Peptides against a protein of PDB entry 4GXB. Designs and how they scored, part 125

Target 1, 277 residues: chain A of PDB entry 4GXB
Amino acid sequence: VPTEEVSLEVLLSNGQKVLVNVLTSDQTEDVLEAVAAKLDLPDDLIGYFSLFLVREKEDGAFSFVRKLQEFELPYVSVTSLRSQEYKIVLRKSYWDSAYDDDVMENRVGLNLLYAQTVSDIERGWILVTKEQHRQLKSLQEKVSKKEFLRLAQTLRHYGYLRFDACVADFPEKDCPVVVSAGNSELSLQLRLPGQQLREGSFRVTRMRCWRVTSSVPLPSGSTSSPGRGRGEVRLELAFEYLMSKDRLQWVTITSPQAIMMSICLQSMVDELMVKKS

## One batch from the design tools (peptide; made by RFdiffusion4, then SolubleMPNN)

Design b2_p20_8_s4 (from b2_p20_8, 9 letters changed)
Fold by OpenDDE base, seed 4:
Parts: structure tokens; sequence; C-alpha cells
Structure b2_p20_8_s4 (fold): chain B 277 residues (1-277), chain A 20 residues (1-20)
């Protein structure tokens, strides 16, 4: 692609548009820096955020596809998909809420975290009780962003990334689940017909390994989700989990977001490695 | 039924795995 100046749209978690003038040849970090500059985010806070490729759903929700890698050209990455539903989103890229303290010290950082958190609550990524919701709304009305975040940090699945509904082989084969990644775990939520909501927590520290697989289902495979056309690539995330002492079991998640899930796992592992260091 | 053929596999060992 010839190097040209282009206007690139980057969305915040709440859908706010940030327009930046960049070169088509600008790499992910260059674009991130441009976005930071546009937002007046200080350089020392840029590392707390990343650019993500997402698919915007009809309801305006984002389905995370992957984190943009350092070598990528965001303009090319998004335009090559030839669909307007794909967007670039700025989001925080750490898991430990302790890092919020660093980001919140800056007005722009605070605003970004606030906007993301509000969006995550509105989208149901962060789970809230009725009372908590009332409290959050009160704080939002008062525009008390710091207090809002402090309360939000205590909420279930704060800082988690929620994936689209998918299928897992745990606890049963072909079990419909909603996967969320955060706090060094994968949370698998399932509601079987006539049953209460169940959650399986899979801590990263109990995963020996994981893998992403790509396959083409055979026509006779009954496990094709009704909405996937015959011949679509099936992505799976499988991880070997320490269920009990000396008992490892493979858990497999079938999801178009398997790559993103793997990226989240790696990211959580990386963060844990930093903490051990 | 035979599992579908795997075309691509990416595997990751977890350095923070704690077997205890």
Amino acid sequence: as target 1 above (277 residues)
Amino acid sequence: SAPPPLYEVASFENPVFDPN
C-alpha cells in the first residue's frame, strides 16, 4: 500500500470516535501515539492501553477479534477486511485493577477508564446488583468518576472482557457458555434449560498449557452451530487444566473468538510474569 | 465420527503454571 495520509477512526469503549490523521504505513504504536496525542493522554500512560480490532454488532456492542500487534498497520488491518463493521477500539490492556491507580492520576486516563467502565456495565460485562446499579448511577449523575471507579473495582467481572456466546465441552459436551477473561482466569458461565446460572472459574495458574486449533467441519458433523454455514472454519481454544491434585483435564471452547481468548490468556500470563519478577 | 482434520494448531506452555 502506498504511503498516504489518511484519517483513521479509532473508537473508545463507549463508541466515542477519535479521528486521527496518520500514514497508511504507521504501525500500531504510531497510531496509538496519535490517538494518545489527540486525547492528550500523557506518554507514560500510553502503555496501559492497546488497540483492538473489533466487529461492531447490530446493537453497537463490540465483538473483540484480536489485539493489534506491534508490526501491524492498523489502517491496513481494518480496511483489508472490506467490511464497515470492523473497527479499531482503544481499551485498557492490563488486568490488575491496581494499575488503575496509575491511570486514574491523570484526568484523561481517568476519563478513559470511566468511559470504559460505564460501557462495560451497560453491556453487562461487569455484573451488578440492583443496589450496586443504583449506587453507580448516583455516582454517574454526580460525575464522580473516581468514586465510580472505586465502586466498580469491587464488582464482579470488573476488568473482564466478555466474549460472544459460544460452546464448550465442559461441564458437558456441547454446552452453551459465555466466556469472560479477567483477573487471571477464564470464567465460563452457563445456563442450562431449567437450571440456575452456573459459573466455572479457570485460573490461569492452573492451566498447564493451551492451544488454538483451526479446522473445517465435516458435513456430517452434528455440532455445527445452525448459524455457521457448511465449510466455515471452526476455531477452538483448548486448555489443560489442573482440576485437582495431579489431575489434568482438557477443556475445549469452540468459538470464533478463540484467538482473542488465547491473546487474553497470554496477556494475563505476561502480567503475572511481571508480578513474579 | 472422526474429529475434523486440524489445519492449524498454536500451542502455548504456561510459565506461571502452578501444579501445587
Scores: peptide ipSAE 0.495, ipTM 0.864, DockQ to the pose 0.648
Fold by OpenDDE base, seed 2:
Structure b2_p20_8_s4 (fold): chain B 277 residues (1-277), chain A 20 residues (1-20)
Amino acid sequence: as target 1 above (277 residues)
Amino acid sequence: SAPPPLYEVASFENPVFDPN
């Protein structure tokens, strides 16, 4: 692609649009710096955020596709998909809420975390009770961003990334689940017929390894959900989990977001390694 | 019917795995 100056739209988690002028040849970091400059985010806080490729759903929700890598050209990456549903989103890229303290010291950082957190609550990514929701609304009405975040940090699945409904082979085959990644775990929420909502927690420290696989279903398989076209690539995330002492078991999640899940796992592992160092 | 060939996209060993 010839090097040209272009206008690139980057969204915040709440859908706020940030327009930046960049070169088509600008890499991910260059674009991120441009976004930071546009927002007046200090350079020392840029590393707490990343650019993600997402698919915007009909309801305005974002389905995370992947994190943009350093070598990528964000303009090319998004435009090559030739669909307006694909967007670039700025989001925090760390998991430990302790890092919020660094980001919250800056007005722009605070605003970004606040906007993201509000959005995550509104989308149901962060789980809240009725009373907690009332408290959060009160703080939001008062525009007390710091207090809002402090309360939010105590909530279930704060800082988690929630994925689209998918299927896992745990605890039973073809079990419908909602996967969330955060706090060095994968949380699998499931509702079996006639049962209450259950949550399985899979800590990354108990995962020996994981893999992403792709397959093309054979056309004869009757289990094709009526809406999936014949020949759609099936992505799976599988991880080998220490279920009990000396007992490893493979757990497989079938999801179009398997790559993104793997990226989250790697990111959580990397963060844990930094803390141990 | 042979299962469709699984292509591994990526595999990762976990350096923070704790077997204890």
Scores: peptide ipSAE 0.497, ipTM 0.868, DockQ to the pose 0.670
Fold by OpenDDE base, seed 5:
Structure b2_p20_8_s4 (fold): chain B 277 residues (1-277), chain A 20 residues (1-20)
Amino acid sequence: as target 1 above (277 residues)
Amino acid sequence: SAPPPLYEVASFENPVFDPN
């Protein structure tokens, strides 16, 4: 692609548009810096955020596809898909809420975290009780962003990334599940026939390894997902989990977001490694 | 019909795995 100056749209988690003038040859960090400059985010806070490729759903929700890598050209990465549904999103890229303290000391950082958190709550990524919701709304009305975040940090699945509904082979084959990644775990929410909603927690520290696999479904294969067109590549995330002492079991998640799930796992592992050092 | 071939895209060993 020839090097040209272009206007690139980057979205915040809440859908706010940030327009930046960049070169088509600008790498992910260059674009991130441009976005930061546009937002007046200090340079020392840039590292707390990343650019993500997402698919915008009809309802305006984002399905995360992957994190943009350092070598990528965001303009090319998004435009090469030749679909307007794909967007670039700025989001915080750390998992430990302790890092919020560094970010929220700055007005712009605070606003970004606040906007993201509000969006995550509205999308149901962060789980709230009725009372908590009332309290959060009150804080929003008062525009008490710091207090809002402090309360949000205590909520279930704060800082998690929620994926689209998919299928897992645990606890039973072909179980419909909603996967969320955060707090060094994969959370699998499932509802078995005739049963209440259950949540399975798979801690990263109990995963020996994981893999992403792809397969081409046969035309006659029962696609369990109503929205998967014939011929779409089936992606799976499989991880070997320590279920009990000296008992490892493979758990497989079938999802178009298997790559993103793997990226999340690696990111959580990386952060844990930093903490151990 | 033969099951579709599974292709491994990527695999990762977990350095923070704690067997205990």
Scores: peptide ipSAE 0.497, ipTM 0.865, DockQ to the pose 0.730
Fold by OpenDDE base, seed 1:
Structure b2_p20_8_s4 (fold): chain B 277 residues (1-277), chain A 20 residues (1-20)
Amino acid sequence: as target 1 above (277 residues)
Amino acid sequence: SAPPPLYEVASFENPVFDPN
């Protein structure tokens, strides 16, 4: 692609648009810096955020596709897909809520965390009770962003990334699940008809390894599930988990977001490595 | 049924794995 000056739209978690003028040849970090400058985010806080490629659903929800890599050209990455449903989103890129303290000391950082948290609550990524929701709403009305975040930090799945409904072989084969990544774990939520919500928590420290697999299902003659067209690529994330002492078991998640899930795992591992160091 | 052919596989060992 020839080097040209272009206007690139980057969305915040709440859908707010940030327009930046960049070169088509600008790499991910260059674009991130441009976004930071536009928002007046200080340089020392840039590292707490990343750019993500997402698919915007009809309801306005974001399906995370992947984190943009350092060598990528965000303009090219998003435009090459030739679909307006794909967007670039700015989101915090750390998992430990302790890092919120560093970010929220700055007005812009505070605003970004606040906007993201509000959006995550509205989207149901953060789980809240009726009473908690009332308290959060009261704090929103008072525009007490710090207090709002402090309360939010105590909520279930704060800081988690929620994926689209998918299928896993746990606890049983072909179980419909909702996967969320955060706090150094994968949470698999299952709600069967007439049953209570069941959650499986898979801590990263108990995963020996994981893999991403891409395959094309062979046209088996009989029960093609009506929705998947012939020849769709099947992505799977499989991880080997320590279920009990000396007992490893593979868990497999079938999801178009398997790559993003793997990226989350790697990111959580990286953060844990930094803490050990 | 034969497993579908694998086109791409990426595997990762976890350095923070704790077997204890």
Scores: peptide ipSAE 0.496, ipTM 0.865, DockQ to the pose 0.650

## One batch from the design tools (peptide; made by RFdiffusion4, then SolubleMPNN)

Design b2_p21_1_s1 (from b2_p21_1, 9 letters changed)
Fold by OpenDDE base, seed 3:
Structure b2_p21_1_s1 (fold): chain B 277 residues (1-277), chain A 21 residues (1-21)
Amino acid sequence: as target 1 above (277 residues)
Amino acid sequence: LELYEVATFYTPEELFSEAVS
């Protein structure tokens, strides 16, 4: 792609548009810096955020595809898909809520966290009771952003990334699940016939390893791909989990977002390693 | 099923060993 100056649209979690003038040859960090400058976010806070490639769904929600890597050219990465449904989104890129303290000391950082949190609640990524929702709305009406975040930090799945409904082989084969990543775990929400909603928590520290596979179902094959047609690429995330002492078991998630799930796992591992140092 | 690509990642021993203990 020839080097040209272009206007690139980057969205916040709430759909707010940030337009930046960049070069087609600008790498991810260059674009991120441009977005930060546009928002007046200080340089020392840039590292708390990342750019993500997402697919905008019909309801306006974002299906996260992957995190943009350092060597990528965001303009090329998004435009090469030749679909307007793909967007670039700015979102915080850490998991431990303790880092919120660093970000929210700055007005712009506070606003970004606030907007993201409001959006996550509205989209059901953060789970709230009726009473909690009332309290949050009250704080929102008062525009008490710090208090809003402090309350939100105590809520279930705060800071989690929620994925589209998919399928897992746990606890049963071809089980519909909703996966969320956060707090150094994958949370699998599921409802079996005649049972209440259940949540399986899989801590990353209890995963010996994980893998992403890309495969194509064969007509002669005995393996079925739920929700996939013939010849469609199937992505799976499988992890070997320590269920109990000396008992490892593979859990496999079939999802188009398997790559993003893997990125989340690696990101959580990296953060834990940093904190351990 | 025809497999085209596999990427495997390992949890650092420091983290996993703690879970096993």
Scores: peptide ipSAE 0.466, ipTM 0.880, DockQ to the pose 0.724
Fold by OpenDDE base, seed 1:
Structure b2_p21_1_s1 (fold): chain B 277 residues (1-277), chain A 21 residues (1-21)
Amino acid sequence: as target 1 above (277 residues)
Amino acid sequence: LELYEVATFYTPEELFSEAVS
C-alpha cells in the first residue's frame, strides 16, 4: 500500500466518531497516539487503552474481532476487509478496576471511562437491577461521572467484554451460551430448558492451557467449489480447566470470536503477571 | 472437519500452581 495521508475514523465505545489524519503506513501505536492527541488524552494514559477491530452489527452493537497488534497498520487492517461493517474502536484495555483510579484523575480519561461504562450498561454488558438502574440514572442526571463510575464498579460484570451468543460443550454438548471475559475469568451464562439461568465461572488461573482452532468441513460429494466462504470456517476456543483437585477437563467454545476470547485470556494473564512482579 | 490452524497457550506455572494449592 502506498504511503499517503488519510482520514481515519476511530469509534469510542458509545459510537462517537473520532477522525484523525494519519499515514496509511502508521502503525497501531501511531494511530493510537493520534487519537489520544485528538481527544487531548495525556501520553501517560495512552497505555490504558487499545484499538480493536470490531464488526458493527445491525443493531449498532459491536462484535469484537480482535485487538490490533503493534505491527499492524490500522488503516490497512480495516480497509482491506472491504466492508463498512468493520470499525476500529478505542476501549480501555486493562481488567483490574483499580487502574480506573489512574485514568479517572484526568478529565479526558474520566470522560472515556464514563462513556464506555454508560454504553456497556445500555448494551447489557454490565448487569444491573432495577434499583441500581434508578441510581445510575440519577447520577447521570446530576452529571456526577466519578460517583457514577464508583457505583458501576460494584456492578456485576463491570469491566467485562460480552461476546455474541455462541455454543459450548459444557455443561452439556451443544449448549447455547453467552460468554463474557473479565476479572480474570470467562463467564459462561446459559439457560437450559426448564432451568434457571446458570453461570459458570472459569478463572484463568485454573486454566492449565487454552487453544484456538480453525477448521472447515470436508467436502462431501461433487461440491468442488474452490472458494472457502467465511461461513465454512469454524473457530473454537478450548481450555483445559481444573474442575477439582487433580481433575482436568477440556471445555470447548465454538465461536467466531474465539480469537478475541484467546486475546482476552492472554491479556488477563499478562496483567496478573505484572501484579505479581 | 479439516483442521487448518492451532495455537496453544499456557498459563504461567506460578499462577496455576498458586490456584491449585
Scores: peptide ipSAE 0.470, ipTM 0.882, DockQ to the pose 0.732
Fold by OpenDDE base, seed 5:
Structure b2_p21_1_s1 (fold): chain B 277 residues (1-277), chain A 21 residues (1-21)
Amino acid sequence: as target 1 above (277 residues)
Amino acid sequence: LELYEVATFYTPEELFSEAVS
C-alpha cells in the first residue's frame, strides 16, 4: 500500500467514533498517539490503552478478534479484510483495577473508563444484580463518574472481556459455554441439562501452558463451533490446568476467538510478571 | 482434519502455582 494520508475511524467501547488523519504507513503506536491527541488524552496515559481489531455484529456488539501488534499498520490491517464489519476499537489494556487510579485522575482518562464500563455493563460483560443495576443507573443519571467506577470495580467480572458463546470439552464433551477473561483467569459459564448456571474459574497461575490450534475440518465433517460452516477454519484454545495436586488436565475451548483468548492469557501473564518484579 | 498451525505458550515457573486451593 502506498504511503497516503487517510482518514481512519477508531471506535470507543461505547461505539463513539474517533476520526483521525494518519498515514497508511503509520504503525499501531502512531495511530494510538493520533487517537490520544484527538481525545486530548495525555501522553503518560497512552500506555494504558491499546487498539483492538474487532468484528461488529449485527446488533452492534463487538467480537474481539485480536490486539493490534506494534509492527502492524492499523489502516492496512483493517482494510485488508475487505469487510465493513471489521473495526478498530480503543480499550484499556490492563487487568488490575488498581491501574484505574492512575487513569481516572485525568478527566479524559476518567471519561474513557466510564464509557467503557457503562458499555460493558449494558452488554452484560459485567454482571450486576437488580439492586446494583439500580444504584449504577442512579449514579449514571447524576453523572457521578468516579463513584460509578468505584462501585463498578466491586462488581463481578469487572474488567473482564466477554467472548462469544462457544464450546468446551469441560466438564463434558461439546459443552456450550460463555468464556470471559479477566482477573488473571478464564471464567467458563455453562448450563448443563437440568442444572443451574455454574461458573468454572481457571486461574492462569494454575495453567502450566496453553496452546492455540488452527485446523481445517474435512468437507464432510461437522464443526461444533457456533456459526461455523463445514470446511471452515476451526480454532481451538487448549490449556493444561492443575486440577489438583500433581494432576494436570487439558481443557479445550473451540472458538473463533481462540487467538484473542490466548492474547488475553499472555497479557495477564505479562502483567503479573510486571507486578511481581 | 488438516492442521494448519499450532502454538504453545508456557506460564513462567515463578507464576505457576503448584499449590492446591
Scores: peptide ipSAE 0.467, ipTM 0.872, DockQ to the pose 0.624
Fold by OpenDDE base, seed 4:
Structure b2_p21_1_s1 (fold): chain B 277 residues (1-277), chain A 21 residues (1-21)
Amino acid sequence: as target 1 above (277 residues)
Amino acid sequence: LELYEVATFYTPEELFSEAVS
C-alpha cells in the first residue's frame, strides 16, 4: 500500500467516533498516539490503552477479533478485510482495577474509563442487580463519573471482556457457553437444559498451558481444497487446567474468538508477572 | 480433522507453582 495520508476512524467502546489523520504506513503505536492526541490524553496514560480489531454486530455490539500488534498498520489491517463491519476500537488494556486510579486522575482518562464502563454495563458485560443498576443510572444522570466508576469497580465481571456465545467441552461435550476474560481468569457461563445458570472460573495461574488451534473438519471421502471459506475454519482454545492436586485436565473452547481469548490470557499473565516483579 | 496451525503458551513457573503450593 502506498504511503498516503488518510482519515482513520477509531471508535470508543460506546461507539463514539474519533477521526484521526494518519499515514497508511503508520504503525499501531503511531495511530494510538494520534488518537491520544486527538482526545488530549497525556502520553503517560497511552500505555493503559490499546487498539483492537472488532467486528460490529447487527445490534451495534463489538465482537473482539484481536488486539492490534505493534508491527501492524491499523489502516491496512482494517481495510484489507473489505467489510465495514470491522472497526478499530480503543479500550483499556489492563486488568487490575487498581490501575484505574492512575487513569482516573486525568480528565480524559476518566472519561474513557467512564464511557467504556457505561458501555460494558449496557451490553451486559458487567453483571448488575436491579438495585445496582438504579444506583448506576442515578450516578450517570448526575454525571458523577468517579463515583460511577467506584461503584462499577465492585460489580461482578467489572473489567471483563465478554465473548460471543460459543461451545466448550466442559463440563460436558458440546456445551454452549459464554466466555468472559478478566481478573486473571476465564469465566465460563452455561445453562444446560433444565438447569440453573452455572459458572466455571478458570484462573490463569492454574493453567499449565494453553493453545490455539486452527483446523478444518474433513468428512471422510471428501477432497480437500486449499481455498476454504471463513466458515469452514474452526478455531479452538484449549487449556490444561489444574482441577485439583496433581490432576490436570484439558478444557477446550471452540470459538472464532479463540485468538482473542488467547491474547487475553497472555495479557493477564503478563500483568501478573509485572505485579510479581 | 485437518490441523493447520497450533500455538502453545505456557504459564510462567512463578505463577503456576504458586497455584500448586
Scores: peptide ipSAE 0.468, ipTM 0.882, DockQ to the pose 0.722

Design b2_p21_1_s2 (from b2_p21_1, 10 letters changed)
Fold by OpenDDE base, seed 1:
Structure b2_p21_1_s2 (fold): chain B 277 residues (1-277), chain A 21 residues (1-21)
Amino acid sequence: as target 1 above (277 residues)
Amino acid sequence: LELHTVAEFYTPEELFQEAVE
């Protein structure tokens, strides 16, 4: 791709648009720095955020596709998909809420965390009771961002990334689930017929390994309509989990976001390793 | 169905062992 100056749109979690002038040849870090500069985010806080490729759904919600890698060219990565549904999103890229303290020390960092948290609550990624919601709204009306975040940090699934509804083979085959990643775990929420909502917590430290697989239906002799090519690939995330002492069991999630789930797992593992060092 | 492994990852032994202990 020839090097050209372009205007690139980067979205915040709440859909706020940040326009940056970059080169088509600028790598992920270059674009991230440009976004930071535009927002007046200090250089020492850039590392707490990442750029993500997402698909914007009809309701305006974001389906996370993957984190942009260092070698990628964000402009090319998003435009090559040839669909206006794909966007680049800036979001915090750490899991431990303790790091919020570092980010909150700066006004811009505070604003970013606040906007993200408000959005996550509005989208139902963070789970709140009626009373908690009232308290949050009160703080929001007062524009008390620090207090808002402190309360939010205590809420269920704070800091989690919520995925689109998908299917798992746990606890039963073909079980509809909603997966969320955060706090060094995958949370699987499910509602079986006639049962209450259940949540399965799978801590990464109890995962021996995980893998992403793809499957393609065998060409049945019937006329493969050329247009169905994209819909034929099924992605799965499978992890081997320590259910009990010396008992490993594979759990498989079938989801188009299997790659993103794997990225989350690796990211959580990496963060835990840093803490242990 | 034709199955292909795209990527495989392992939890570091240090983290996994800590969970087992």
Scores: peptide ipSAE 0.425, ipTM 0.846, DockQ to the pose 0.789
Fold by OpenDDE base, seed 2:
Structure b2_p21_1_s2 (fold): chain B 277 residues (1-277), chain A 21 residues (1-21)
Amino acid sequence: as target 1 above (277 residues)
Amino acid sequence: LELHTVAEFYTPEELFQEAVE
């Protein structure tokens, strides 16, 4: 792609548009810096955020596709998909809420966390009770961003990334589940007919390994699944989990977001390693 | 028949072993 100056749209979690002028040859960090500059986010806080490729769903929610890698050219990455539903989103890229303290010290950082958290609650990524919701709304009305975040930090799935409904082979085969990644775990939520909501918590530290599998049906199969616009690529995330002492079991999630799930796992592992060092 | 591409990742032994203990 020839190098030229272009206008690139980057969205915040709440859908706010940030337009930046960048070069088509600018890498992820360059674009991130441009976004930070546009927002007046200080340089020392840039590392707490990342750019993500997402697909905007019909309801306006974001389906996270993957984190943009350092070597990528965000403009090329998003435009090459030739679909307006794909967007670049700025989001915090750490898991431990303790890092919020660093980010919250800055007005812009605080605003970003606040906007993200509000959005996550509105989208149902963060789970709230009726009473908690009332409290949050009260704080939101008062525009008490710090107090809002402090309360939000105590909520279930705060800081989690919620994925689109998918299928897992746990607890049984072909179970419809909602997967969320956060706090060094994958949470699998399942509601079977006539049953209460069940959650399986899979801590990354109890995962021996995980894998992403991409499969393409061979041409012999006439079953064109009409709904898969980009072909019949099937993605799976499988992880080997220590269920009990000396008992490993594979859990497999079938999801178009398997890559993103894997990225989350790696990111959580990396963060844990940093803490341990 | 499906063609498969697999990428494998491992949890560092330090983290995994600590969880096992």
Scores: peptide ipSAE 0.426, ipTM 0.844, DockQ to the pose 0.750
Fold by OpenDDE base, seed 4:
Structure b2_p21_1_s2 (fold): chain B 277 residues (1-277), chain A 21 residues (1-21)
Amino acid sequence: as target 1 above (277 residues)
Amino acid sequence: LELHTVAEFYTPEELFQEAVE
């Protein structure tokens, strides 16, 4: 692609559009800096955010595809998909809520965290009780952003990334699950017929390793899952988990978002390593 | 069935060992 000046749209978590003028040859960091400048986000806070490739659903929800890598050209990455449903989203890129304190010190940072948190609650990524919802609504009406965030930080799955419904082989084969990543874990939520909601927590520190695999189903006469055409690439995330002392077990998640899940795992590991150093 | 590994990652020994101690 020849180097040209283009207008690139970057979305915030709440769907707010940020238009930036960049070069087609600008790498991810260049675009991120342009977005930060447009928002008046100070340079020292840029590192707390990343650009993500997402697919916008019909209801306006975002399905995260992957984090844009440093070597990528965001304009090319999004336009090459030849679909308007793909967007670039700015989101915070750390897991420990303690880092919120640094970001909240700045007005722009505060606004970004607030908008993201409101969106996450509205989308059901953060779990709230009726009473908590009332309190949050009151704070939102008063535009008490700091107080809103402080309350939100105490809520279940605050800071988690929620994935689309998918399938896992845990606790049983072909089990429908909703996976969320956060707090150095993968949370697998499921509801079996006639049963209460169950959650499995898989801490990254108990994962020996993980891998992403791609497979092409063989044309078998048996119609497997109706939603996937014959020959469609199947992505899976598999991790080897320490279930008990000296007992490792593989858990496999089948999801189009397997790559994003893996990115989350690596990001969590990286953050833990930084804390340990 | 053709299975291809796209990527493979390992948890650093320091983190994993701390979990098993």
Scores: peptide ipSAE 0.427, ipTM 0.847, DockQ to the pose 0.758
Fold by OpenDDE base, seed 5:
Structure b2_p21_1_s2 (fold): chain B 277 residues (1-277), chain A 21 residues (1-21)
Amino acid sequence: as target 1 above (277 residues)
Amino acid sequence: LELHTVAEFYTPEELFQEAVE
């Protein structure tokens, strides 16, 4: 790709558009710095955020595809997909809410976290009770961003990334589940027939290993299953989990977001390792 | 026959062992 100056659109979590002038040859960090500069985010806070490739759904919701890699060219990465549904999104990239304290000290950082949190609540990524919702709305009306965040930090699935509905083989084969990643775990929410909504928590520290599998089935004229319209590639995330003492069991999630899930797992592991060092 | 690609990752031993103990 020839090096040219281009206008690149980067979205915030709330859909706010940030336009930056970059080179087509600019790497992820270069683009991130440009976005930070545009937002007046200080350099020392840039590391708390990352750029993500997402697919925007018809309803405006974001399906996270992957984190952009360090040496990736964001402009090329998004435009090469030849679809307007793909976007680049800026989002915080740490898991421990303790790091919010560093970010919140800056006005721009505070605004970014606030906007993200509001969006996550509106999207249902953060789970709230009726009373909590009332409290949050009150704080939002008062524009008390710090207090809003402090309350939000106590909420269920604060800081989690919610994935599109998919399928897992746990607790039963072909179970519809909603997976969320955060707080060093994968949370699987499911409702089995005739049962209440339940959540399975899989802590990364109890995962011995995990793998991403990509498979392409042989073309069959009769196997046009409805829903394969956007790709015949099947992605799975499988992890070997310590269910009990000396009992390992494989859990497999079938999802087009398996790669993103794996990225989240690795990111959570990395953060834990940093804390342990 | 299916075409498969696999990437495997491991939890660091020190993190995993803490959960086992």
Scores: peptide ipSAE 0.428, ipTM 0.844, DockQ to the pose 0.717

